# Peptides against a protein of PDB entry 8YR4, part 53

Target 1, 309 residues: chain A of PDB entry 8YR4
Amino acid sequence: PRGSPALQLVVLICLGLMGLERALNVLVPIFYRNIVNLLTEKAPWNSLAWTVTSYVFLKFLQGGGTGSTGFVSNLRTFLWIRVQQFTSRRVELLIFSHLHELSLRWHLGRRTGEVLRIADRGTSSVTGLLSYLVFNVIPTLADIIIGIIYFSMFFNAWFGLIVFLCMSLYLTLTIVVTEWRTKFRRAMNTQENATRARAVDSLLNFETVKYYNAESYEVERYREAIIKYQGLEWKSSASLVLLNQTQNLVIGLGLLAGSLLCAYFVTEQKLQVGDYVLFGTYIIQLYMPLNWFGTYYRMIQTNFIDMEN

## One batch from the design tools (peptide; aimed at target 1 T295)

Design b2_p22_3_s3 (made by RFdiffusion4, then SolubleMPNN; from b2_p22_3, 13 letters changed)
Fold by OpenDDE base, seed 4:
Structure b2_p22_3_s3 (fold): chain B 309 residues (1-309), chain A 22 residues (1-22)
Amino acid sequence: as target 1 above (309 residues)
Amino acid sequence: EEELLEELLEKALEEALAELAR
């Protein structure tokens, strides 16, 4: 941020904390591997207790790989509040200055309250998207790349290939199925607005409806609009279940292929029992942020669709 | 009008990203 050396230092500290989170995402599975190996070898209690204590401490710092519950992530989020407020205010001022440069005809054709609501939604959407890209998307892509490199160097090139294919297929299917779902969501939102407009018009004309005893007709018309809405809502919700199930199948197939390959190499004494557990733990850690990706991409699309209306 | 708001949001996002990268 130009003009505040204090905010620049906070950004650098947040980037350093993001780097520490990436290191923790590799170290936590390694320490868990070491616990399993020490248990298998029947190592002395003192060595085991030290490794378990170190693992629990690292896990407390990491927060389970969700990127939101760990001590390091919470500290980053806390420090980032000032940066987010600066960015939000900058975007709000840019939008506001541009609104003042627009023609008088544009301002006379719109209600000032609608323009402000669009500006507020726009600012919230941009700031939300930016925060999501910086704190969830970029870190998850980095963890995937680090994972591919780690498994390719320390296991076998086949493990790196399985992770690459699994994550590439997961991301591609997530995007394609989400774009397909956007059509159902747009149709649902349009029908929701039309159903709400009919209810508002019927209530504003309440005296006229009562004078003509048309209450039963308006209720039936509203019922038909609700049934049409629920048919579109069902398609939107069913498409979400299909997305989640497709994602689960891709991760399940990747986990199956990699777990079978790990088990095979453990039987050949090329890997230890702990390395099998490391692979499974690391894949599950990659899945958690990616599951949030499908949720937040939907939130972004919702905010954009709600600006188009 | 929506396209102009999208272009404004994209420019504001690019400027915000450029300010975060500096």
Scores: peptide ipSAE 0.013, ipTM 0.431, DockQ to the pose 0.027
OpenDDE base, seeds 1, 2, 3, 5: peptide ipSAE 0.006, 0.006, 0.007, 0.008; ipTM 0.339, 0.313, 0.376, 0.420

Design b2_p22_3_s4 (made by RFdiffusion4, then SolubleMPNN; from b2_p22_3, 13 letters changed)
Fold by OpenDDE base, seed 3:
Structure b2_p22_3_s4 (fold): chain B 309 residues (1-309), chain A 22 residues (1-22)
Amino acid sequence: as target 1 above (309 residues)
Amino acid sequence: LEELLEELLEKLLEELLEELRR
């Protein structure tokens, strides 16, 4: 926000908090590793209690990882409210200005209520997209890169390669399967709108339907439209299950390969038992924000498809 | 409107990146 030094400072603080979240995403698994190692070594209670207390404090700050309700994430979200309001207002004014630049022919062909609904959906979509890119996409990509670097430096290059291949395959399949499912969602939304329009037209013409005793005919036409919609809804829902299962398989294979390799290095006394737990914890932690990515990409595409119609 | 939203998103991202670089 070029015009407000206060909002610029808030953005810088939010970026600092995002950097702190990245550090916490590495530190929490490390402290959990250390607890497992201290338990394995039967370390003194004082050392164990200090490490557990430190872990719980870091876990309170982190929460469940990216997209969780941790203290740092909540503080960031709270501070970002003013920046989001500024961005929303700017987008609303840009859309409103653009609507006034459009031809009289465009305005005469549309209902004012539809134009305002499109403008509101547009504002919500852009503001949502920006917030998602800044708080979910960029941080998740950063956590993947940090993970690859960390595992390559502190474990072995093979662990970094497994994380790289697993995450690259996960992202690629998520995009490809989501693009493939977009056609089913478009067809579903088009049929939903047609089914709704038919129901509205039948109810608006209630007197005519009643005059001809055509209630049974209109109900049967509506039933046929619902059956057609449900056939498309099933394809959309089944394609989502396929996406989730594909994602689960990729993460499962990455977890299997890395866990077996880690277990092997623990048996060779090159790694400690805690390092096995660290790897598994970190991979599961990377999965959480990526699962939200598939959900939000669905919301984005729903908003865009709803604007094309 | 999709093109307008993409252009607005790109401009807002560019502004955010410029603010990050200053």
Scores: peptide ipSAE 0.008, ipTM 0.477, DockQ to the pose 0.024
OpenDDE base, seeds 1, 2, 4, 5: peptide ipSAE 0.007, 0.007, 0.007, 0.008; ipTM 0.480, 0.455, 0.467, 0.471; seeds 2, 5 fail the geometry check

Design b2_p22_4 (made by RFdiffusion4)
Pose (drawn by RFdiffusion4):
Structure b2_p22_4 (pose): chain A 309 residues (1-309), chain P 22 residues (1-22)
Amino acid sequence: as target 1 above (309 residues)
Amino acid sequence: AFAEALAAMAAAKAATEAARAA
């Protein structure tokens, strides 16, 4: 925010809260391990009660689910509402002030609906791009790296390899499948627009009664167009199911390898009982944000082209 | 004003969920 000082402070607070969320993401499974380790060794009730209370409080600060739930990141959403409102207003006003100064030939040439759709989509694109990238992509790629470092240094050497391979495969397969699916989605959207146009045309022209008894013909053409649209939709959604399945298979294989290796190491007195639940919880925690990367890839590309327009 | 900000939070959350479902 170029103008106001009150908003730069809010931006800095939002970035600090993002850092704090990363720290909580690292901290909570460690406290879960400590609780389980204290529980297995018959610890008195005092230290267990205090540690349990602290763990619960940390789970409350972190998202109880999917990270979009915690007290932190919600304070962030509140302050970002206040900040993103300023950018949206400024960009809309700049577009509107520029559109009123162009010469007449320019306005006579192009229609109004198309020009206004470009502007609206542009403002939405800039806002979405800022939000998606800064608050949902970079934090996750930071979480993956932090987890790799923590497991490779403080847990053992092999688990770094396990997490690295699992996440690399997950990202690669997600991008690869997503481009194919995008092709299918565009193919389906074009036919959907054509079907809607046919239905609107058949409704507007109540001449079907005049030039024939052609109600049946108009119904048949509409059915054929619907069937074509449904075929394209089935193809697109089946591609979506395949993407979900491949992502789930990759995470499952990573979890299986990590769990088996951790159990074997615990039986050999190398690791404690809490390390098993630490690995499991952390793998699930990494998986949850990764569920929405094909959508982020699609939206980033679309918003980039829209902002360019 | 505070109530409006809370309503805007709920709307932002619903929009984010809808974007993810898309």

Design b2_p22_4_s1 (made by RFdiffusion4, then SolubleMPNN; from b2_p22_4, 15 letters changed)
Fold by OpenDDE base, seed 2:
Structure b2_p22_4_s1 (fold): chain B 309 residues (1-309), chain A 22 residues (1-22)
Amino acid sequence: as target 1 above (309 residues)
Amino acid sequence: SLEELLKQLEQRKQQLEALRAS
């Protein structure tokens, strides 16, 4: 942000914390591997206790395992509040200034409350989109790349290839199925708005409906609109289940292929038992942010559509 | 939600009252 050196420093600290999160995503599985190897080797208690304590501390910094956000992520989110507020206010002021430059005819044709609601939605969509891109999408892609590099260097090129193919297929199918689902969601939203408009019009004209004893007719018409809406809602919900199941199958196949290959190399004494546990832990760790990727991609698409309107 | 429907009803009622006053 131009004009506040304090906010620029906060942005740099947030970027540093994001780098630390990436390092933790590699270190936590490594320390867990080391615990399993030390247990297998029946290592001295002092070495084991130090490694376990270090693992728990790193896991506290990372989070994710207990469904809680990590300390580093919480600290980043806390520091980012001021940057987000600055960006939001700047966008709001730009929209407000632009609204004042619009023609008198545009202002006379629109209610002030609708204009403010459009401005608030626009500001929220832009700031939300930027935050999701910077803090969720980009880090997830970085973690995938780091994972491919790590497995290719420290295991075998075959593990890097499995992770690459699994993640590429997962991302591709997530995008394709999400784009397909967007059609059902748009149809559902259009029918929801139409059903709501009919209910509002019927209730505003309640005196006329009562005068003509048309209450049964309006109720039946509303029922037909609800049935049509529920048919579209079912398609939207069923398409979400299909997305989740497709994602589960891709991750399951990648986990199966990699786990079998790990088990084979452990039997050949080329890898340790801890390396098998590391692979499983790391794949599950990559899966957690990816499970939300379909939601993030949909939010990105929605925010782009809301910005174009 | 019923609350959003009520808000829309109030907004349209105010529109109809403004149209009757013009």
Scores: peptide ipSAE 0.000, ipTM 0.294, DockQ to the pose 0.020
OpenDDE base, seeds 1, 3, 4, 5: peptide ipSAE 0.005, 0.000, 0.000, 0.000; ipTM 0.333, 0.278, 0.224, 0.248; seeds 1, 3, 5 fail the geometry check

Design b2_p22_4_s2 (made by RFdiffusion4, then SolubleMPNN; from b2_p22_4, 13 letters changed)
Fold by OpenDDE base, seed 2:
Structure b2_p22_4_s2 (fold): chain B 309 residues (1-309), chain A 22 residues (1-22)
Amino acid sequence: as target 1 above (309 residues)
Amino acid sequence: ELEELLKQLEEAKAQEEALRAS
């Protein structure tokens, strides 16, 4: 962005973080392979525990398989909010200024039918997302229950307990933090509607604005409204990053506890190296649907709030 | 043109919200 060296630095940091994500995508599988090799070689517990801890830390930085919810991704998303807001504000002000210049053509072109179509697309999207949630929630809960039963029967009862505690904590924190976020989103939507209403009122009165040469004044008032909106949007977006990071921490702690315990039992010859691989793979498979569930639940709750306002 | 730009802006906002939600 031209004119703000701080935002240029943020863009460079975000590009650096994207490079780090790519490095993590290579390093995480390498460390996982190294764990399997160390388990096969019956390496000393201290070396194994260090490698497992390092793997889990790298996995925490990367996130759940795709990197979409990793610490690095969350940090990138958090830093990018300000860049995105700057770009959005610039585009909105350019459009609004251009609408005042072209106001006669805009007023003649404004078909009431397009606003209705946007509303109908919103409602159809909500219904589709709700159906998708129902069809993904039930299977995800079933997979969790099956996973707990599987680990309790085929592994030590401690593994079933770890999975149960991690999944329960993940779900509980997802709900609680999402309900907390709803307040910020409602405030954001209220201010968005107020900002839109101001823009519409200014554009409906465009003849009066042109008569008084008040175009610059209306653009500045719109800028101030956007800044107020963006302050609330930042809170909403930052709260999303916080949710994703909280979820990532729960996954990381569960993976750490279970992986260390599994590695210990492999060293004690109670489990095989294959059981460690199975545990890690299965845990990741359980968390992937939960992450999507959290995302879709957030999207649906968003859309419900957007329909209430 | 301007309706298409507004529509593209709303679609971009909706995609951006969907991308932020993902």
Scores: peptide ipSAE 0.013, ipTM 0.435, DockQ to the pose 0.114
OpenDDE base, seeds 1, 3, 4, 5: peptide ipSAE 0.014, 0.013, 0.008, 0.013; ipTM 0.433, 0.410, 0.430, 0.439; seeds 1, 5 fail the geometry check

Design b2_p22_4_s3 (made by RFdiffusion4, then SolubleMPNN; from b2_p22_4, 6 letters changed)
Fold by OpenDDE base, seed 4:
Parts: sequence; structure tokens; C-alpha cells
Structure b2_p22_4_s3 (fold): chain B 309 residues (1-309), chain A 22 residues (1-22)
Amino acid sequence: as target 1 above (309 residues)
Amino acid sequence: DLAELLAQLAAAKAAEEAARAA
């Protein structure tokens, strides 16, 4: 935002908080490792209590791995409200000014309510897309890269390779299955709109339907439309379950391969028991944001389609 | 998914606001 130094400072603070979230995503598993190692070594209570207290504090700052529930993420979201409002207002004013520059022939061909609906969709799509890219997609990709670097440097190149292959396969399958699923979702939405249009048409023609005693016929026609909708809804929902199961399988295979390799290196005394726990917790922590990646990708695609229309 | 529910709620709200503006 070029016109407000206060909003620029808020953006810089939000970027700093995003960097802090990335640091917390590395530190939380490390502190958890240290707790397990201290418990294994039967360390003094004072050292253990300090490490546990520090871990719980870091976990409070991080939240439940989804980022959205952590204190740092909540603070970032709170500070970002003013920046989002400024951006939204700017996009809305740009769309509105552009609409006023359009030819009279364009305005005469469209109802004012349709024009406003296009403007609102455009504003929401742009602002939504930007927010999802900045706060969900980019941080998740950064966490994956940081994870690959961390495991490659502090464990072995094989761990970095497993994480790389697992996350690359996960992302690729998420995209491919999401694109496949989008066909079922479009068909469902089209049938939903058609079913709603039939209900509205029947209700607008209520007097005519009543005059001809055609109520039973309209109800049966609506029932058939609902059954057709539910058949498409089932395909959409089943495709989502298939996506989630495919994602879970990929993460499960990555967790299996990496956990077996960790267990082997612990047996060879190259790693500690805490390092095994670190790997498992870190992979699960990467999985939680990634589970939302399919949803983010769909929203990105939908927002692009809604901007082209 | 909470985001599908939110997208459906946002689409339902946009459809309700569009139905109130019509």
C-alpha cells in the first residue's frame, strides 16, 4: 500500500510474523525431540521442566499445526484485517471506475444487479486468491522446502530425498485428482442451479399450478431433479473421499519409509530416539497444511474461472 | 471441509444477497 506508511509497517510486521511461524515449525519438533531425549537419559527434573515449559510455550505460539489456531497466526490475521480492507476497497474502486468507463451499449445490455454481481465476484475472487496465495500456499511450500533442507543437513540426504519425493508426489496427485474432481463439481453445481431454477419457476407460477391442480406433477418433477442432483453430489463427495484417501496413502507411505529408515539409524546408534519422534512429528506437521492444499488449489481455479466470466 | 462449507456458505450468502437484490 503506497499511500499509508502505517499499513506498510503492518505488512512488514505480518511478513515478520510469517517468518516467525516458519521458525516455530522447525523449533517445535526440535524441542519435542529434546524432551524425549531428556526423558530417555533420565535428566534432572529442572532441565526437563524448563524444556517442557519452553515446548508448551512454543506450541502455543505455533498452534495445532494448521497455523490458523496459533497465537502468532491469530495476531497476523488480526493485523492483516486493515490491509485486507484497504486492498479490497482499492480493487472495488478500480472495478467500479472501470465499469463507469465501459460503453453505454454495454450498460444498456446488462441489468444493474448483474453488473454489481460481477463486480462483487471479481473483488472477492481477487482478494480471496491473493490471501490464499500469501497466507496458505506460499507458507506451505516454504515449510516443505525448509523441511527438505533440515532433514538433508541434520539427518542424511536419504531423508531429504524421501520428504522431497513424498511431498512432490502428494502435490502432483493433489493437483491431478483435484482437476479430475472439478468436472464432477461443475456438473453438480450446474444441476443444483437447474434444480433451484425449477423450484423458483414453480413457485413464481404458483397460481397457475394451483389452477390446474398440477401440484403433484411439480413435486414429482422437483423430486426427479433432486435425485439427479444427489447422484452428482455423491460423485463429487466420493471423489473428495478418494482425494483424501490418496493423500493419506502418500503421507502414510512417506511416513513408513522415513520411520523405518529412522529406526534403522537409531539401531545403528547414528540417531537418538528423539530423532525418530522428530521425524514423525515433523511429517505430520507438514501434512496438516497440505491437507488444505487441495481446497486452496480448487479455490484458486474457481477464482480464476470467476474472473474470466 | 470447512473451506468447502465456507465456500458453500459464501456462495449461499452471495446467492441470498443476489436474491435480496433481485
Scores: peptide ipSAE 0.009, ipTM 0.395, DockQ to the pose 0.049
OpenDDE base, seeds 1, 2, 3, 5: peptide ipSAE 0.007, 0.006, 0.007, 0.000; ipTM 0.403, 0.375, 0.387, 0.325

Design b2_p22_4_s4 (made by RFdiffusion4, then SolubleMPNN; from b2_p22_4, 19 letters changed)
Fold by OpenDDE base, seed 3:
Structure b2_p22_4_s4 (fold): chain B 309 residues (1-309), chain A 22 residues (1-22)
Amino acid sequence: as target 1 above (309 residues)
Amino acid sequence: ELEELLEQLEKEKEKLKELKES
């Protein structure tokens, strides 16, 4: 991005955030170890609570161990949208201008291949969706129910309630935000198809465009269509970041409430140190598949609506 | 249309999988 110092700064910030993600991946396990040690040593509640709160804050920044849904990763993804859009638009305009320099025979052959490739990938995705429902969604819902029962029976009713409230809020917000973002995605896809159709029509009429020396005019029309598409793409991508961040906040609050309560009960000798480790590990394990739930719920919902039309 | 949406979703899934494994 040599032409815009603002985008260069955003790239440098994104690289800095990637470095911070690596630091968090080391710090989070260290703080977790320190909590286990403090619990084992029966350290004073104030020191323990501060260390737990600091750990949960670092875990919120990291986003569950992979960094993919952490605040830092979400911020990086959000900032990167504009860099990606600038780069994509530049590449698309360069390709489109270069296509208008090529022969008509090349344009006719390529379109048939792109349409065929789109058709083959669609059929694979339906089978992939069904496999995901069976192997990830259903097991995750079962694990949530088992977790609520387990924590209610073997820990305390309060832990079961925290897990229930956290997971129910997570699922409901995931559904609601996914339904909300589906509108932006549909608008984006419709505009993408319209932008492709315009490029296709311009390239079918390549001889006419070349005869009238209208190449610059068609490139400008395509640029306007890309800018309109990128406005919708930004809304779609920003809505995904918002979903991931909302999910991260809900899990972070559940982890905070449950970890503090667990640490308190360990201090009161009602629970063991292992129970604290179990709670934190189990919540993270439930979170990892649930992150994908929003993507798959959208796929299901889109496929059903596109079958009803 | 459905096929392109499914392809984009599969690409987004692969990117998210790579981000999850990285």
Scores: peptide ipSAE 0.016, ipTM 0.454, DockQ to the pose 0.038
OpenDDE base, seeds 1, 2, 4, 5: peptide ipSAE 0.006, 0.007, 0.008, 0.007; ipTM 0.406, 0.420, 0.414, 0.427; seeds 1, 2 fail the geometry check

Design b2_p22_5 (made by RFdiffusion4)
Amino acid sequence: AAAAAEAELAAAQAEEAAAAAA
Pose (drawn by RFdiffusion4):
Structure b2_p22_5 (pose): chain A 309 residues (1-309), chain P 22 residues (1-22)
Amino acid sequence: as target 1 above (309 residues)
Amino acid sequence: XXXXXEAELAAAQAEEXXXXXX
């Protein structure tokens, strides 16, 4: 924010809260391991109670689920509401003030609905791009790297390889399948618009009664168009199911390999009992934000082209 | 504008969740 000083402080607080969320993401599974290790060695009730309370408090600060739930990141959403309002207002006002100064030939040439749709979509694009990228993409790519470092240095060497390969395969397959699916989605959307146009045309022209008893003919053509649309929709949604399945299979293979290796190492007195639940929890924690990357890829591309317009 | 971006994202997430449930 160029103008106001009160908002730059809020931006800095939001970035600090994002860092704190990354620290909590690292911290909570460690406390879960400590609790399990204390529990297996018959520890007194005092230290166990205090450690349990601390773990619960950390789980409360971190998202109880999917990271979009915690007290942190919600304070962030609140402050970002206050900040993103300023950018939205500024961009809309700049567009509106520019559209009123262009010459007449320009306005007589283009329609109004198209020009206004471009402007609205542009403002939404800038806002969404800032939000998506800064608060949902970079933090996750940072979480993957932090996890790789933690497992490769403080846990063992092989688990770094396991996490690295799993996440690399996950990202590659997601992008590869997503481009194909986008082609299918566009093919389906064009026909959906054509079906709506056919229905609107048949409704507007109540001449079907005049030039024939052609109610049946209008109904038949509508059915044919619906069938064509349904075929394209089935193709697109089946592609979506395939994407979900391949992502799930990749994560599952990574979890299986890590769990088996951790169990074997625990039986050989190399790792403690808590390391098993540490690995499991952390793998699930990494998986949860990764569930929404094909959508982020699609939205980033679309918003980039819209902002360019 | 922010609401529209959030609505589009929520709709996409609902479609993906419904496909996963199926």

Design b2_p22_5_s1 (made by RFdiffusion4, then SolubleMPNN; from b2_p22_5, 20 letters changed)
Fold by OpenDDE base, seed 4:
Structure b2_p22_5_s1 (fold): chain B 309 residues (1-309), chain A 22 residues (1-22)
Amino acid sequence: as target 1 above (309 residues)
Amino acid sequence: PLEEFLRRFEEEKREEERLRES
């Protein structure tokens, strides 16, 4: 934000908190590993109590992972409210000033309510796109990269390869299936608008419908439009279930391969029992934000299309 | 009033979709 040093400081603090979230995403599984190892080794109570207390504190800061109600995430969200309001207001004022620079012929050809709706959609699209990129997409990609580096450095290179292949396949399938789903969703939305328009037109022409006793005909026509809509809604919903199931299978296969490999290395005494728990915990922790990646990708695409039109 | 009702219904449906995806 240009011109307000206070909001610039808030942005820097929010970026620092995002960095802290990335550190917590690595530290929480490590401390959980250490607890499991200390319990397995029957370590002295003082060491165990310190590690457990530290883990609980880190878990309080993290919460359930990226997008959870953790203290750091809540503090970031709270501080970002003022930055979002400043950005939204600035975009809204830029759109409004641009609308005033447009020709009178452009304003006479459009209803004022439609112009305001375009301004509101434009503001929401820009602010939404920026928020999804900065707070969801970029952090998730960063956590994947950090995970690959961590497993490659502290585990065998095979674990880093499994995570890389699993996440690459997950992201690729998420994009491909989401693009495929977008066709069904567009068809559904078009049919919903057409069904709504028919209902509005029938109700506006109520006197004419009564005059011709055409009530049963209009009801049947509306029923046919609803059935056609529900057929498209079913395709959209079924395609979402297929996406979720495909994502779950990819993560499940990655978790299976990595967990079996980790269990094998634990049996060979190359890894500790806690390392098995670390791998499983870290993969599940990566899965939580990734489950939303398809929804974020769709919202990004929709917002881009709404900005271009 | 009918357009505003239909707009609110669409916003609520989008909110329910977000809640069901959550």
Scores: peptide ipSAE 0.025, ipTM 0.545, DockQ to the pose 0.105
OpenDDE base, seeds 1, 2, 3, 5: peptide ipSAE 0.024, 0.024, 0.021, 0.025; ipTM 0.605, 0.622, 0.585, 0.606; seeds 1, 2, 5 fail the geometry check

Design b2_p22_5_s2 (made by RFdiffusion4, then SolubleMPNN; from b2_p22_5, 17 letters changed)
Fold by OpenDDE base, seed 4:
Structure b2_p22_5_s2 (fold): chain B 309 residues (1-309), chain A 22 residues (1-22)
Amino acid sequence: as target 1 above (309 residues)
Amino acid sequence: PLEKFLKEFKEEKEEEEKAKKA
C-alpha cells in the first residue's frame, strides 16, 4: 500500500504471522512426537508436563487444522481486513476513473446499473483472487516443500519421496478432474438459463397461453426442461463426488505407504513410536488445506475467464 | 454468472465447513 506507513507495517506483520504459521505446522507434530516418545519411555512427570503444556500452547496458536480457528490465523485475518479494504477501494477508484475516461458512445450503449455491477464484480474478483493466492495457495505449496525437506533431512529420503509423489499426484489429478468437471458445470449453467428463459417467456405470454388453452403443454415443456437440467446437475454433483473420492484415495494411498514404511522402521528400532504419529499428523495437516485446492482452482479459472471479457 | 458462481461457491464452502464441523 503506497502512502500509508501504518498499512505497510500491517502487511509486514501479516507476512511475519504467515511465517509463524509455517513454523507452527512443523513444530506442532514435533512436540506431539516428543510427547509420545516421553510416554513410551515412561519419562519423569516434570519433563512430560512441560512438553504437553508447550504442545497445547503451540496447538492453540496453530488451531484445529483448518487454519481458520488458530489464534495466529485469526489475528492475521483480522489485521488483513484494513489492507483488503485499502486495496478494494484503490481498485474501485481506478475502475471508476477509467469509466469516466470512456467515450459518451460507450456510456449510451450500456445501462449505468450494468456498468456498476461489472465494476463491483471486477473489484471483488481481483481482490478475492489475490488474497486467496497469497493466503491459501502459496502457503500450502510452501508447507508441502517444507514437509518434503523436513522428512528428507530428519527421516529418510523415502518419506520425502512418498510425500512428493502423493502431493504431485494429488495436485495433478485435482487440476485434470476440475477441468473435466468445468465442462459439466458450464452445460448445467447454460441449461439452467435456458429453463429460466422458457419460464419467463411462458409467464410473459400468459394471456396467449390462456387463449389457446395451452397451459398443460407449457407445463409439460417446462417439466421436460427441468428433467434435462436435473440430468446435467446430477452429472455436475456426481463429478464433484468423484473428485473428492479420487483426492481421498490418493491421500489414503500416500498415508498407507508412509505409515507402513514408518511402522517397519519402528519395528527395526530405526525410528521411535512418536515418529509414526508425527508422519500421520503431518500428512493430515497437509491434506486439510489441499481439500480446498480444487474448489479454489475452479474459482481462479472462473475469475480469469471473467476478467478476459 | 460470476455473482451466482461466487454465491454458489460461498454456499458450497459454508456447507463443506458445516460438514467438517459435524
Scores: peptide ipSAE 0.016, ipTM 0.477, DockQ to the pose 0.235
OpenDDE base, seeds 1, 2, 3, 5: peptide ipSAE 0.012, 0.000, 0.014, 0.016; ipTM 0.449, 0.276, 0.435, 0.554; seeds 1, 2, 5 fail the geometry check

Design b2_p22_5_s3 (made by RFdiffusion4, then SolubleMPNN; from b2_p22_5, 18 letters changed)
Fold by OpenDDE base, seed 2:
Structure b2_p22_5_s3 (fold): chain B 309 residues (1-309), chain A 22 residues (1-22)
Amino acid sequence: as target 1 above (309 residues)
Amino acid sequence: PLEEFLKEFEKEKEEEEKLRAL
């Protein structure tokens, strides 16, 4: 935000909070590991109570697990509202100025108020979506990288390799299946719009339809359009289930391979029982935001295509 | 088109949320 030092400070605070979220994503599993190790060692109550209290506090800051957003994420989202509003207003003003530069013929051919409403809603939504994507996609990728580094340094290089291969395969399959799914979605949307347009045209011309006793013919044509739509809707929905199942299988295989390796190293006394729990907790924590990655990728692709047109 | 895209996006997000909550 050029021109307001207050908003620049808010952006810096939001970036700092994003860094804190990344630190919490590492610390929460570590503290949970430590609780399990202290319980296994039958540690004194004072040490255990302090570690549990610290864990619960960190978990409150992080959120997650119960669908609750963490305090840090909520604070970031709250502070970002002002930055979003500034960005939205700037884009709206740029569009408004560009509309004034457009030829009188363009303004005469379209209801200016409708175009403004579409432009304002569109740009506010695109800027909101882009901000949402940046705050969800980039942090998720950062958490994956941090996870790979953490497991490579503090466990064994084999754990880092398993996480790397699992996440790389997950991301690649998510992209490929999402691109494939996008074709079915576009076909569904096109058929929905065609079916709706036909229904509107039939209703607007109801006098003509009634004059020719063509009501049964129009109903049958509408039924055929609905059946065609539902066939495309089924393909879209089935492709989403296939995406979710593919993602679940990749994470399941990664969790299996890593959990077996961790269990083996615990049996060899190279790792503690808490390290097994840490691995499982950390992988599940990485999986939760990744489930939405396909949706985010599609949103990014659509926004880029809509910006090029 | 953008309002329809946003409505479709919200609808798909709700459908994805429903399909993930099942």
Scores: peptide ipSAE 0.023, ipTM 0.609, DockQ to the pose 0.341
OpenDDE base, seeds 1, 3, 4, 5: peptide ipSAE 0.015, 0.019, 0.022, 0.021; ipTM 0.508, 0.588, 0.618, 0.596; seeds 1, 5 fail the geometry check

